# Designs tried in a protein design run: peptides against a protein of PDB entry 4Y8H. Part 46

Target 1, 196 residues: chain A of PDB entry 4Y8H
Amino acid sequence: TSIMAVTFKDGVILGADSRTTTGAYIANRVTDKLTRVHDKIWCCRSGSAADTQAIADIVQYHLELYTSQYGTPSTETAASVFKELCYENKDNLTAGIIVAGYDDKNKGEVYTIPLGGSVHKLPYAIAGSGSTFIYGYCDKNFRENMSKEETVDFIKHSLSQAIKWDGSSGGVIRMVVLTAAGVERLIFYPDEYEQL

## One batch from the design tools (peptide; made by RFdiffusion4, then SolubleMPNN)

Design b2_p17_4_s4 (from b2_p17_4, 8 letters changed)
Fold by OpenDDE base, seed 3:
Structure b2_p17_4_s4 (fold): chain B 196 residues (1-196), chain A 17 residues (1-17)
Amino acid sequence: as target 1 above (196 residues)
Amino acid sequence: SSASQEEIEEKKKKLLE
């Protein structure tokens, strides 16, 4: 798995590869690694499929309840719910989560929750088995306040590099763009990103 | 990893305890 989320000038973009283990896996959503927990709050998932799906489902439920009572939750609130679940159950979970969201007040935000259930707010985050191969590349090429197009290219190139080296990553590159304008889903196929 | 719907529901139950 190779996942990442990147803040940019107008919001945040999440990205993921699509390689999945074949077998008795029942996908609940079209995109497994990029999962919606609220309209403009999404997460990237790595680790156990069961663990991360369970966590995401619970968070989505909590945020729905929150919305009904208090209005739209902040990305920080969502990250807090993820953190609580991951930390309190850290001995029984294999989950790496990146939470990303957009709201008019805070703009795009990224929170990474690695194994153990700590939470870190960052301008961008990478995770998954493929991330180990692209720390250097990302550090070199990330810039704050990029345009949408620049950010898409950054993520596409980063994940392309991760896929080249990580046998557990591959398939299509999926992205979700979260801005004031709404939610946009992007997809890039191997024929395109392998040539980068 | 792979997961069934039943496995997911069981995990959810444990997480909510």
Scores: peptide ipSAE 0.475, ipTM 0.923, DockQ to the pose 0.592
Fold by OpenDDE base, seed 1:
Structure b2_p17_4_s4 (fold): chain B 196 residues (1-196), chain A 17 residues (1-17)
Amino acid sequence: as target 1 above (196 residues)
Amino acid sequence: SSASQEEIEEKKKKLLE
């Protein structure tokens, strides 16, 4: 698995490869690796499918309940719910989660929640088995306040490199763009990104 | 990996304890 989320001038973009095993999954708008928990709050998932889907489903329900009572939750609120679940159950979970969201007040935000249930707010985050191969590339090439197109290219190149070196990553590259304008889904195929 | 719906539901129960 190779997953990442990147803040940019207009919001945030989540990206993931699509290599998975066959089986039963909870329905997802994009993929199991890019999971919606609220209109403009999504997460990237790595680790146990059962664990991460259970967590995401609980968070989604929690945020729906929150919305009915208090209005739209912030990305930080969503991250706190993820953190609580992951930390309190860390001995029984294999889950690496990146939470990303957009709202008009805070703009694009990224929170990474590695194994153990700590939470870290970052301008961008990478995770999964493929991330080990691209820490250097991402650190060298990331810039704050990139355009949408620059950010898409950054993610595409990053995940392409991860897929190139990680046998557990592959397939298509999927992205979700979260901005004031709404939610946009992108897909890039191997014949395109392998040439990068 | 993959997971059955039942497995996911059981995990949710544990997480909510």
Scores: peptide ipSAE 0.476, ipTM 0.923, DockQ to the pose 0.584
Fold by OpenDDE base, seed 5:
Structure b2_p17_4_s4 (fold): chain B 196 residues (1-196), chain A 17 residues (1-17)
Amino acid sequence: as target 1 above (196 residues)
Amino acid sequence: SSASQEEIEEKKKKLLE
C-alpha cells in the first residue's frame, strides 16, 4: 500500500494505489483505501482491512451524530475520534490512518495517525509499505501552497515511485480533491504513471 | 488486504468495548 495526503493552495488531495489481496478472507466488502467519513473529511487507510474499515465506520457514525447536534465537524475533530480509537486499542490494531479534510475556516488539513495511535498535524503525510521508498523524494519536491495541478502531479509522481519499488503497491492511482468547490475524484492508470 | 463483513462487525464490537 502507498497512500498520501497533501495540503495545497485551495484545499487538500488524498491519493492511494489500488493493489489489494484477499488471502483467506471472503471479500464481502470492497476495500477502499480512500474512505469518506464526512462530506469533506476523508481518510487514507493502511494495515489491516478489517481494523481500518471498522475504525472508519465508527468514525463516520460519530461524525453523523456530531453533525445532527452541532453542525459540520472540523477535520481536527475527526482526527481526534480516529486517534482515540487507534490509541485506546493500539495493542489490538494494525492501522495506519491519514485523515484529511477541508473547511472554509481551516482550509485543507492533514493529520497522520501511525501505528500506536499518536496524531501529527502535517502539511502532507505519506504512509503504507511503499512510503518508505519516497520520503526523500517527497521532502525534496513538496512545496506549500501549490496549485491543484501541481499537487496532482506531485502525488502522481510520488506514488509512481512508491509503486516502482514496493511490490505490495500497484494498480491504479486514485485521488480525492477536497476544496470549497466540492469533492472531485481522479483516477490514473499504469500506462500513464509508469512513464513518469 | 480485504475483510469479510462479519470480521468487520466483530472488530467494531471490540473497538467499542
Scores: peptide ipSAE 0.476, ipTM 0.923, DockQ to the pose 0.615
Fold by OpenDDE base, seed 2:
Parts: sequence; C-alpha cells; structure tokens
Structure b2_p17_4_s4 (fold): chain B 196 residues (1-196), chain A 17 residues (1-17)
Amino acid sequence: as target 1 above (196 residues)
Amino acid sequence: SSASQEEIEEKKKKLLE
C-alpha cells in the first residue's frame, strides 16, 4: 500500500494505489483505500482491511451524529475520533490512517495516525509499505501552497515511485480533491504513471 | 458477502467496547 495526503493553496488532495489482497475487503464495499467519512473529510487506509473498514464506518456514523447535533465537524474533530479508536484498541488493531479534510475556516488539513494511535498534524503525510521508498523524494519536492495541478503531479510522481519499488503497491492511482468547490475524484492508470 | 459483513459488525462491536 502507498497512500498520502497533501495540503495545497486551495485545499487538500488524498492519493492511493489500488493493489489489494484477494478477500481482504468486504465484497459489498468500495475497494478503495480512500474512504469518505464526511462530505469533505476523507481518510487514507493502510494495514488490516477489516480493521480500517470497521474504524472508518464507526467514524462516519459518529460524524453523522455529530452533524445532526452540532453542525459540520472540523477535520480535527474527525481525527480525534480516529485517534480514540486507534489508541484505545491498539493492541488489537493493525491500522495506519491519514485523515484529510477541507473547511472554509481551516482550509485543507492533514492528520496522520500511525500504529499506536498517536496523531500528528502535518502539511502532508505518507504511509503504507510503499512510503518507505519515497520519504526522501517527498521531502525534497513538497512545497506549501502549491496549485492543484502541481499537487496532483507531486502525488502522481510520489506514488509512482512508491509503486515502482514496493511489490505490495500497484494498479491505478486514485485521488480525491477537497476544496471549496466540492469533491473531485481522479484516476491514473499504469501506462501513464509508469513512465514518470 | 453476508459473512464478511458480519465480521465487520463484530469488529465494530469490539472497537466500541
């Protein structure tokens, strides 16, 4: 798995590869490492498919309940719910989560929740087995307040490199763009990104 | 599909304990 989320001038973009182990995901659910928990709050999932699907479902329900009582939750609130679940159940979970969201007040935000259940707010985050191969590349090439196009290219190149070296990553590259304008889904195929 | 869904529901229950 190779996943990442990147803040940019207009919001945040999540990205993921699509390689999975057969039977790891629930058949009637979207086999996507990018998962919606609220309109403009999404997450990247790594680790146990069952664990992360359960966590994401609980968070989604919690945020729906929150919305009905208090209005739209912040990305930080969503991250706190993820953190609580991951930390309190760390002995029984294999889950790496990146939470990303957009709102008008805070703009794009990224929170990473590695194994153990800590939470870290970052301008961008990478995770999964493929991330080990691209820490250097990402550190060298990331810039704050990039354009949408620059950010898409950054994620595409980063994940392409991760896929190149990580046998557990591959398939298509999926992205979700969260901005004031709404939600946009992108997809890139191997014949495009392999040559980068 | 149904068996897998049950597994997820069981996991949810454990996570909420």
Scores: peptide ipSAE 0.455, ipTM 0.908, DockQ to the pose 0.485

Design b2_p17_6_s1 (from b2_p17_6, 10 letters changed)
Fold by OpenDDE base, seed 1:
Structure b2_p17_6_s1 (fold): chain B 196 residues (1-196), chain A 17 residues (1-17)
Amino acid sequence: as target 1 above (196 residues)
Amino acid sequence: SEKEEVWREMSSTPGDL
């Protein structure tokens, strides 16, 4: 897996490859690793498909309940729920999660939750087996307050490089753009990114 | 709890991301 989320001038963009494996077998080439937990709060998932899906489902339910009682939750609130679940179940859980969201007060925010169940707020985050190959590239090329187009290109190039070197990553690159204007889904196929 | 039930229900799905 290669996943990332990047804050930019108008909000945040999540990106992911789409390969799912079982051992050495590619089980699915078009898996959606970008999961909605609230209207403008999403996550990127790495690790166990079952475990991360269960966590995301629990969080989604929690945030729906929260909304009914208190109104729209913040991205930080969502990240705290993820953190609690990941930490409390860390001995039986294989999960790397990036939480990203947009609201008018806080704008775009990114929280990374590695396997141990800690939480870290960052201007951008990368995770998954492919992330090892792109730490240097991302650090060199990330800029704060990029345009939407610049951010899409940054994510596309980053994930393209991750996929190139990580045998556990591949398929399409999916993105979700979260801004004041709403939610936008993007998809890029191998012919569009392999040559970058 | 509902959370625990959801967790238990989904834990059997195979595959890695």
Scores: peptide ipSAE 0.282, ipTM 0.639, DockQ to the pose 0.169; fails the geometry check
Fold by OpenDDE base, seed 2:
Structure b2_p17_6_s1 (fold): chain B 196 residues (1-196), chain A 17 residues (1-17)
Amino acid sequence: as target 1 above (196 residues)
Amino acid sequence: SEKEEVWREMSSTPGDL
């Protein structure tokens, strides 16, 4: 897996490859690793497909309950729920999660939750087996307050490089854009990003 | 097309992400 989330001037963009493996085999080449937990709060998933889906389902339920009682949750609140679940179940979980969301007060925010269940707020985050190949590239090329187009290009180039070197990453590049205007899903195919 | 293939192959599949 290669996943990332990037804050930009108008919000946040999540990105992911789409490969799922079972042992040495590619089980699904077009998996959706970008998962909605609230209208404008999403996550990137790495690790066990089953474990991360279960966690996301529980978080979605908690955020629905929260909304009914208190109104729309913050991205920080969502990240705290993820953190609690990942930490309390760390002995039985293989899960790496990036939480990203948008609200009018805080704008775009990114929280990374690595194995062990710690939480870190960052301007951008990368994770998954493919991330090891792009730490240097991302550090060199990330800028705060990029445009939507610049951010899409940054994510596309980053994930393209990760896919190039990581045998566990591949397929299409999916993105989710979260802004005041709403939610937008993007998809890019190998014939486009392999040449980057 | 590749887009059509994505729709045909997209499913809930267990494994490692």
Scores: peptide ipSAE 0.318, ipTM 0.647, DockQ to the pose 0.159; fails the geometry check
Fold by OpenDDE base, seed 4:
Structure b2_p17_6_s1 (fold): chain B 196 residues (1-196), chain A 17 residues (1-17)
Amino acid sequence: as target 1 above (196 residues)
Amino acid sequence: SEKEEVWREMSSTPGDL
């Protein structure tokens, strides 16, 4: 897996490859690793498909309950719920999660939750087996307050490089854009991003 | 996009991400 989330001028963008593997076998080429837990709070998933899906389902449920009692949760609240679940179950989980969300007060925010269940607020985060290949590229090319287009290009190029070198990453590049204007899904195919 | 929605519907998580 190669996943990332990037804050930008108008919000945040999540990105992911779409490959699922079982050992060396490509089990699915079109997996959706970008999961909604609230209207403008999403996550990127790496590790066990089952574990991360279960966590995301529980978080979504908690945020629905939260909404019914208190109104729309913050991205930080969502990240806290993820953190508690990952920390409490750290010995039995293989889960790497990036939480990203947008609200009018806090704008775009990114929280990374690696194995072990710590939580880190960052301007951008990368994770998954493919991330090891793009730390240098991302560090060199990330800028704060990029435009939507610049951020899409940054994510596209980053994930393209990760996919190039990571056998566990591939397929399409999916993105979710979270802004005041709403939620937008994007998809980019190999014939495009392999030429970058 | 419409194409993305179709691809997402075909998506599954049977193994490792």
Scores: peptide ipSAE 0.324, ipTM 0.703, DockQ to the pose 0.162; fails the geometry check
Fold by OpenDDE base, seed 5:
Structure b2_p17_6_s1 (fold): chain B 196 residues (1-196), chain A 17 residues (1-17)
Amino acid sequence: as target 1 above (196 residues)
Amino acid sequence: SEKEEVWREMSSTPGDL
């Protein structure tokens, strides 16, 4: 897996590859690793498909309950729920999560929750087996307050490089754009990103 | 999309991401 989330001028963009494994088999799959937990709060998932989906389902339920009682939760609140679940179950859990969301007060925010259940607020985050290959690239090319188009290109190039070097990453690149205007889903195919 | 359908047909149930 190669996943990332990037804050930009107007919000935040999440990105992910789609490759999955079943035992020793690597499958070309259109698996969606970008998961909605609230209207404008999403997560990137790495590790066990079942474990991370279960966590996301629990978080979604908590945020629905929160909304009914208190109104729309912040991204920080969502990250806190993820953190507690990941930390409390760290001995029996294979999950790497990036939480990203947008609201009018805080704009785009990114929280990374690696194995072990720590939480870190960052301007951008990368995770998954492919992320180890692109730390240098991302550090050199990330800029704060990029445009939507610049951010899409940054994520596309970053994930393309990760896929190039990580045999456990591949397939399509999915993105979710979260802004004041709403939610937008993007998809890019190998014939496009392999040429970068 | 048509491209997405082709990729989906090549895959089994996912286990690890």
Scores: peptide ipSAE 0.241, ipTM 0.700, DockQ to the pose 0.159; fails the geometry check

Design b2_p17_6_s2 (from b2_p17_6, 10 letters changed)
Fold by OpenDDE base, seed 4:
Structure b2_p17_6_s2 (fold): chain B 196 residues (1-196), chain A 17 residues (1-17)
Amino acid sequence: as target 1 above (196 residues)
Amino acid sequence: SEKRQVWLEMSSTPGDL
């Protein structure tokens, strides 16, 4: 897996490859690793497909309950729920999660939750087996307050490089854009991103 | 919670991300 989330001028963009593997075999070429937990709060999933899906389902449920009682949760609140679940179950989970969301008060925010259940708020985060190949590229090319187009290009180039070198990453590149204007899903195919 | 445990155990999505 190669996943990332990037804050930008108008919000945040999540990105992911779409490969699921079972050992050395590709089990699914078009997996959706970008999971909605609230209207404008999403997550990127790495690690066990089963574990991360279960966690995301639980978080979505909790945020629905939260909404019914208190109104729309913040991204920080969502990250806190993820953290609690990952920390409490750290001995039985293989889950790397990036939480990203947008609201009018806090704008775009990114929280990374690595194995062990710690939480880190960052301007951008990368994770998954492919991330090791792009730390240098991302550090060099990330800028704060990029435009939507610049951010899409940054993510596309980053994930393209990760996919090139990581056998556990591949397929299509999916993105979710979260802004005041709403939610937008993007998809990019190998014939496009392999040329970068 | 018990519900959380059940959900984690019942997840059947195969493979690794």
Scores: peptide ipSAE 0.320, ipTM 0.689, DockQ to the pose 0.178; fails the geometry check
Fold by OpenDDE base, seed 1:
Structure b2_p17_6_s2 (fold): chain B 196 residues (1-196), chain A 17 residues (1-17)
Amino acid sequence: as target 1 above (196 residues)
Amino acid sequence: SEKRQVWLEMSSTPGDL
């Protein structure tokens, strides 16, 4: 898996490859690793498909309940719920989660929750087995307050490089853009990103 | 912010991301 989330001038963009595996085998080339937990709060998932889905489902339900009682939750609140679940279940959980969201007050925010259940707020985050190959590239090329187009290109190039070197990553590149204007899904196919 | 403390009983499952 190669996943990332990047804050930019108008919000945040999440990106992911789509390959899934079972052991050493490719199980599926097209899986949505970008999961909605609230209207403008999403997560990137790595690790156990079942475990991470269960966590995301619980968070989604919690945030729905929260909304009914208190109004729209912040991205930080969502990250806190993820963190607590991941930490309390760390001995029985294989999960790497990036939480990203947009609201008018805080704008785009990114929280990374690696295995073990710590939480780190960052201007951008990368995770998954492919991320090890692109730390240097991302550090060199990331800029704060990029445009939407610049951010899409940054994510596309980053994930393309991760996929190139990580056998556990591949398929399509999916993105979710979260801004004041709403939610937008993007998809890029190998014939496009492999040429970068 | 509201936090929820939940213990999940998880087992090994096929499929990794």
Scores: peptide ipSAE 0.228, ipTM 0.622, DockQ to the pose 0.183; fails the geometry check
Fold by OpenDDE base, seed 3:
Structure b2_p17_6_s2 (fold): chain B 196 residues (1-196), chain A 17 residues (1-17)
Amino acid sequence: as target 1 above (196 residues)
Amino acid sequence: SEKRQVWLEMSSTPGDL
């Protein structure tokens, strides 16, 4: 897996590859690793498909309950719920999660939750097995307050490089753009990003 | 919570990401 989330001028963009493995084998399956937990709060998932799906489902439920009682939760609140679940179940979970969201007060925010259940707020985050190959690239090319287009290109190039080197990454590149304007899903196919 | 644990255990999505 190669996943990332990047804050930019108008919000945040999440990105992910789509390759799934089963045991030692690469599954011929395209998986959506970008998961909605609230209207403008999403997560990137790495690790166990089952574990991360379950966590996301629980978080979604809690955020729905929260919304019914208190109104729209902040991204920080969502990250806190993820953290609690990941920390409490750390002995039985293989989960690396990036939480990203947008609200009018806080704008785009990114929280990374690695194995163990710690939480870190960052201007951008990368995770998954492919992330190890792109730390240098991301550090060099990330800029704060990029445009939407610049951020899409940054993520596309970053994930393309990760996919190139990581056998556990591949397929399509999916993105979710979260801004005041709403939610936008993007998809890029190998024929496009492999040429970068 | 127990509910959270049950939800985690009920996940049947195969594979790794």
Scores: peptide ipSAE 0.253, ipTM 0.640, DockQ to the pose 0.180; fails the geometry check
Fold by OpenDDE base, seed 5:
Structure b2_p17_6_s2 (fold): chain B 196 residues (1-196), chain A 17 residues (1-17)
Amino acid sequence: as target 1 above (196 residues)
Amino acid sequence: SEKRQVWLEMSSTPGDL
């Protein structure tokens, strides 16, 4: 897996590859690793498909309950729920989560939650087995307050490089754009990103 | 427009991401 989330001028964009594996076998599957937990709060998932889906389902339920009582939750609140679940169960699950969301007060925010269940607020985050190959590239090329188009290109190039070197990453690149204007889903195919 | 490719999508939960 190669996943990332990037804050930009107008919000945040999540990105992911779609390859899945069963043990040592690369499955012929296209999986959506970008999961909605609230209207404008999403997550990127790495690790166990079952574990991360279960966590996301629980978070979604908690945020629905929160909304009914208090109104729309912040991205920080969502990250806190993820953190508690991941930390309390760290010995029994394999989950790497990036939480990203948009609201009018805080704009785009990114929180990364690695295997240990810690939480870190960052301007951008990368995770998954492919992320190790692109730390240098991302550090060199990330800029704060990029345009939507610049951010899409940054994510596309980053994930393309990760896929190039990580045998456990591949397929299509999916993105979710979260802004004041709403939610937009993007998809890019190998014929495009392999040539970058 | 970029070339589209056909990929198999499965309804069952895969093992690892």
Scores: peptide ipSAE 0.266, ipTM 0.599, DockQ to the pose 0.161; fails the geometry check

Design b2_p17_6_s3 (from b2_p17_6, 9 letters changed)
Fold by OpenDDE base, seed 4:
Structure b2_p17_6_s3 (fold): chain B 196 residues (1-196), chain A 17 residues (1-17)
Amino acid sequence: as target 1 above (196 residues)
Amino acid sequence: SAKEEVWREMASTPGDL
């Protein structure tokens, strides 16, 4: 897996490859690793497909209950729920989660939750087996307050490089854009991003 | 609880991400 989330001028963009593997074999070429837990709060999933799906389902349910009682949760609140689940079950989970969301008060926010269940608020985060290949590229090329287009290009180039070197990453590049204007899903195919 | 029930469900997607 290669996943990332990047804050930008108008919000946040999540990005992911789409490969699921079973051992050395590709089990699914077009997996959706970008998972909605609330209207403008999403997550990127790495690690066990089963573990991360279960966690995301629990968080989504929790945030629905929260909304019914208190109104729309903040991204920080969502991250805290993920953190609680990942930390309390760390000995039984293989889950790396990036939580990203947008609201009018806090704008775009990114929280990374690696194995162990710690939580870190960052301007951008990368994770998954492919992330090791792009730490240098991302550090060099990330800028604060990029445009939507610049951020899409940054994520596309980053994930393209990760996919190139990581056998566990591949397929399509999916993105989710979260802004005041709403939610937008993007998809980019190998014929495009392999040429970058 | 509903939370515990969801936790016990098997994921539809097999393998690793």
Scores: peptide ipSAE 0.286, ipTM 0.716, DockQ to the pose 0.167; fails the geometry check
Fold by OpenDDE base, seed 1:
Structure b2_p17_6_s3 (fold): chain B 196 residues (1-196), chain A 17 residues (1-17)
Amino acid sequence: as target 1 above (196 residues)
Amino acid sequence: SAKEEVWREMASTPGDL
């Protein structure tokens, strides 16, 4: 897996490859690793497909309950719920999660939750087996307050490089854009990003 | 959306991400 989330001028963009493996075999070439837990709060998933789906489902339910009682949760609140689940179950989980969301008060925010269940708020985060290949690239090319187009290009180039080097990453590049205007899903196919 | 629902279903395959 290669996943990332990037804050930008108008909000946040999540990105992911789409390969799922079972041992040495590709189980699914077009997996959706970008999972909605609230209208403008999403996550990127790495590790066990089953474990991360279960966690995301619990968080989604919790945030729905939260909304009914207290109104729309913040991205920080969502990250806290993820953190608690990942930390309390760390001995039985293989899960790497990036939480990203947008609200009018906090704008775009990114929280990374690696194995062990720690939580780190960052301007951008990368994770998954492919991320090891692009730490240097991302550090050199990330800029704060990029445009939507610049951020899409940054994510597309980053994930393209990760996919080139990581055999566990591949397929399409999916993105979710979260802004005041709403939610937008993007998809980029190999013929486009392999040329980068 | 219908597209998001289909993508959500595709995410349900077992294995490693």
Scores: peptide ipSAE 0.326, ipTM 0.618, DockQ to the pose 0.164; fails the geometry check
Fold by OpenDDE base, seed 5:
Structure b2_p17_6_s3 (fold): chain B 196 residues (1-196), chain A 17 residues (1-17)
Amino acid sequence: as target 1 above (196 residues)
Amino acid sequence: SAKEEVWREMASTPGDL
């Protein structure tokens, strides 16, 4: 897996490859690793497909209850729920999660929750087996307050590089853009990103 | 098409991400 989330001028963009493996075999070439937990709060998933889906389902339920009582939760609140689940169950879970969301008060925010269940708020985060290949590239090329187009290009180039080197990553590149304007899903195919 | 292929192959297949 290669996943990332990047804050930008107008919000946040999540990105992911789409490969799922079972041992040495590709089980699914077009998996959706970007999962909604609230209207404008999403997560990137790495690790066990089953574990991360279960966590996301629990968080989604919790945020629905929260919304009914208190209104729209913050991204920080969502990250806290993820953190609690990942930390308290760290011995039984294989899960790497990036939480990203947008609201009018806080704008775009990113929280990374690696194995072990720590939580870190960052301007951008990368994770998954492919992330090890792009730390240098991302550090060099990330800028704060990029445009939507610049951020899409940054994510596309980053994930393209990760996919080139990580056998556990591949397929299409999926993105979710979260802004005041709403939610937008993007998809990019190998014919486009492999030439970058 | 590439889009049609994505729809066809997209499934909830257990495994590792």
Scores: peptide ipSAE 0.317, ipTM 0.636, DockQ to the pose 0.159; fails the geometry check
Fold by OpenDDE base, seed 3:
Structure b2_p17_6_s3 (fold): chain B 196 residues (1-196), chain A 17 residues (1-17)
Amino acid sequence: as target 1 above (196 residues)
Amino acid sequence: SAKEEVWREMASTPGDL
């Protein structure tokens, strides 16, 4: 897996490859690793497909309950719920999650929750087996307050490089853009990103 | 698009991400 989330001028963009493996075999080449837990709060998933889906489902339920009682949760609140679940179950879960969201007060925010269930707020985050190959690239090329287009290109190039070197990553690049204007899903195919 | 719909339906396969 190669996943990332990047804050930018107008909000946040999540990105992911789409490969699922079973041992050395590709089980699915079109997996959706970008999962909605609230209207403008999403996560990137790495690790066990089953574990991370279960966590996301529980978080979604908690955020629905929260919304009914208190109104729209912050991205920080969502990250806290993820953190609690990942930390309390760390001995039985294989989960690396990036939480990202947008609201009018806090704008775009990114929280990374690696194995072990710590939580870290960052301007951008990368995770998954492919992330190892792109730390240097991302550090060099990330800028704060990029445009939507610049951020899409940054994520596309980053994930393209990760996919190039990580056998556990591949397929399409999926993105979710979260802004005041709403939610937008993007997809880029190998013929679009392999030449980058 | 029709292509995007086909890609979404296959997202339920278990494994490692």
Scores: peptide ipSAE 0.317, ipTM 0.678, DockQ to the pose 0.160; fails the geometry check

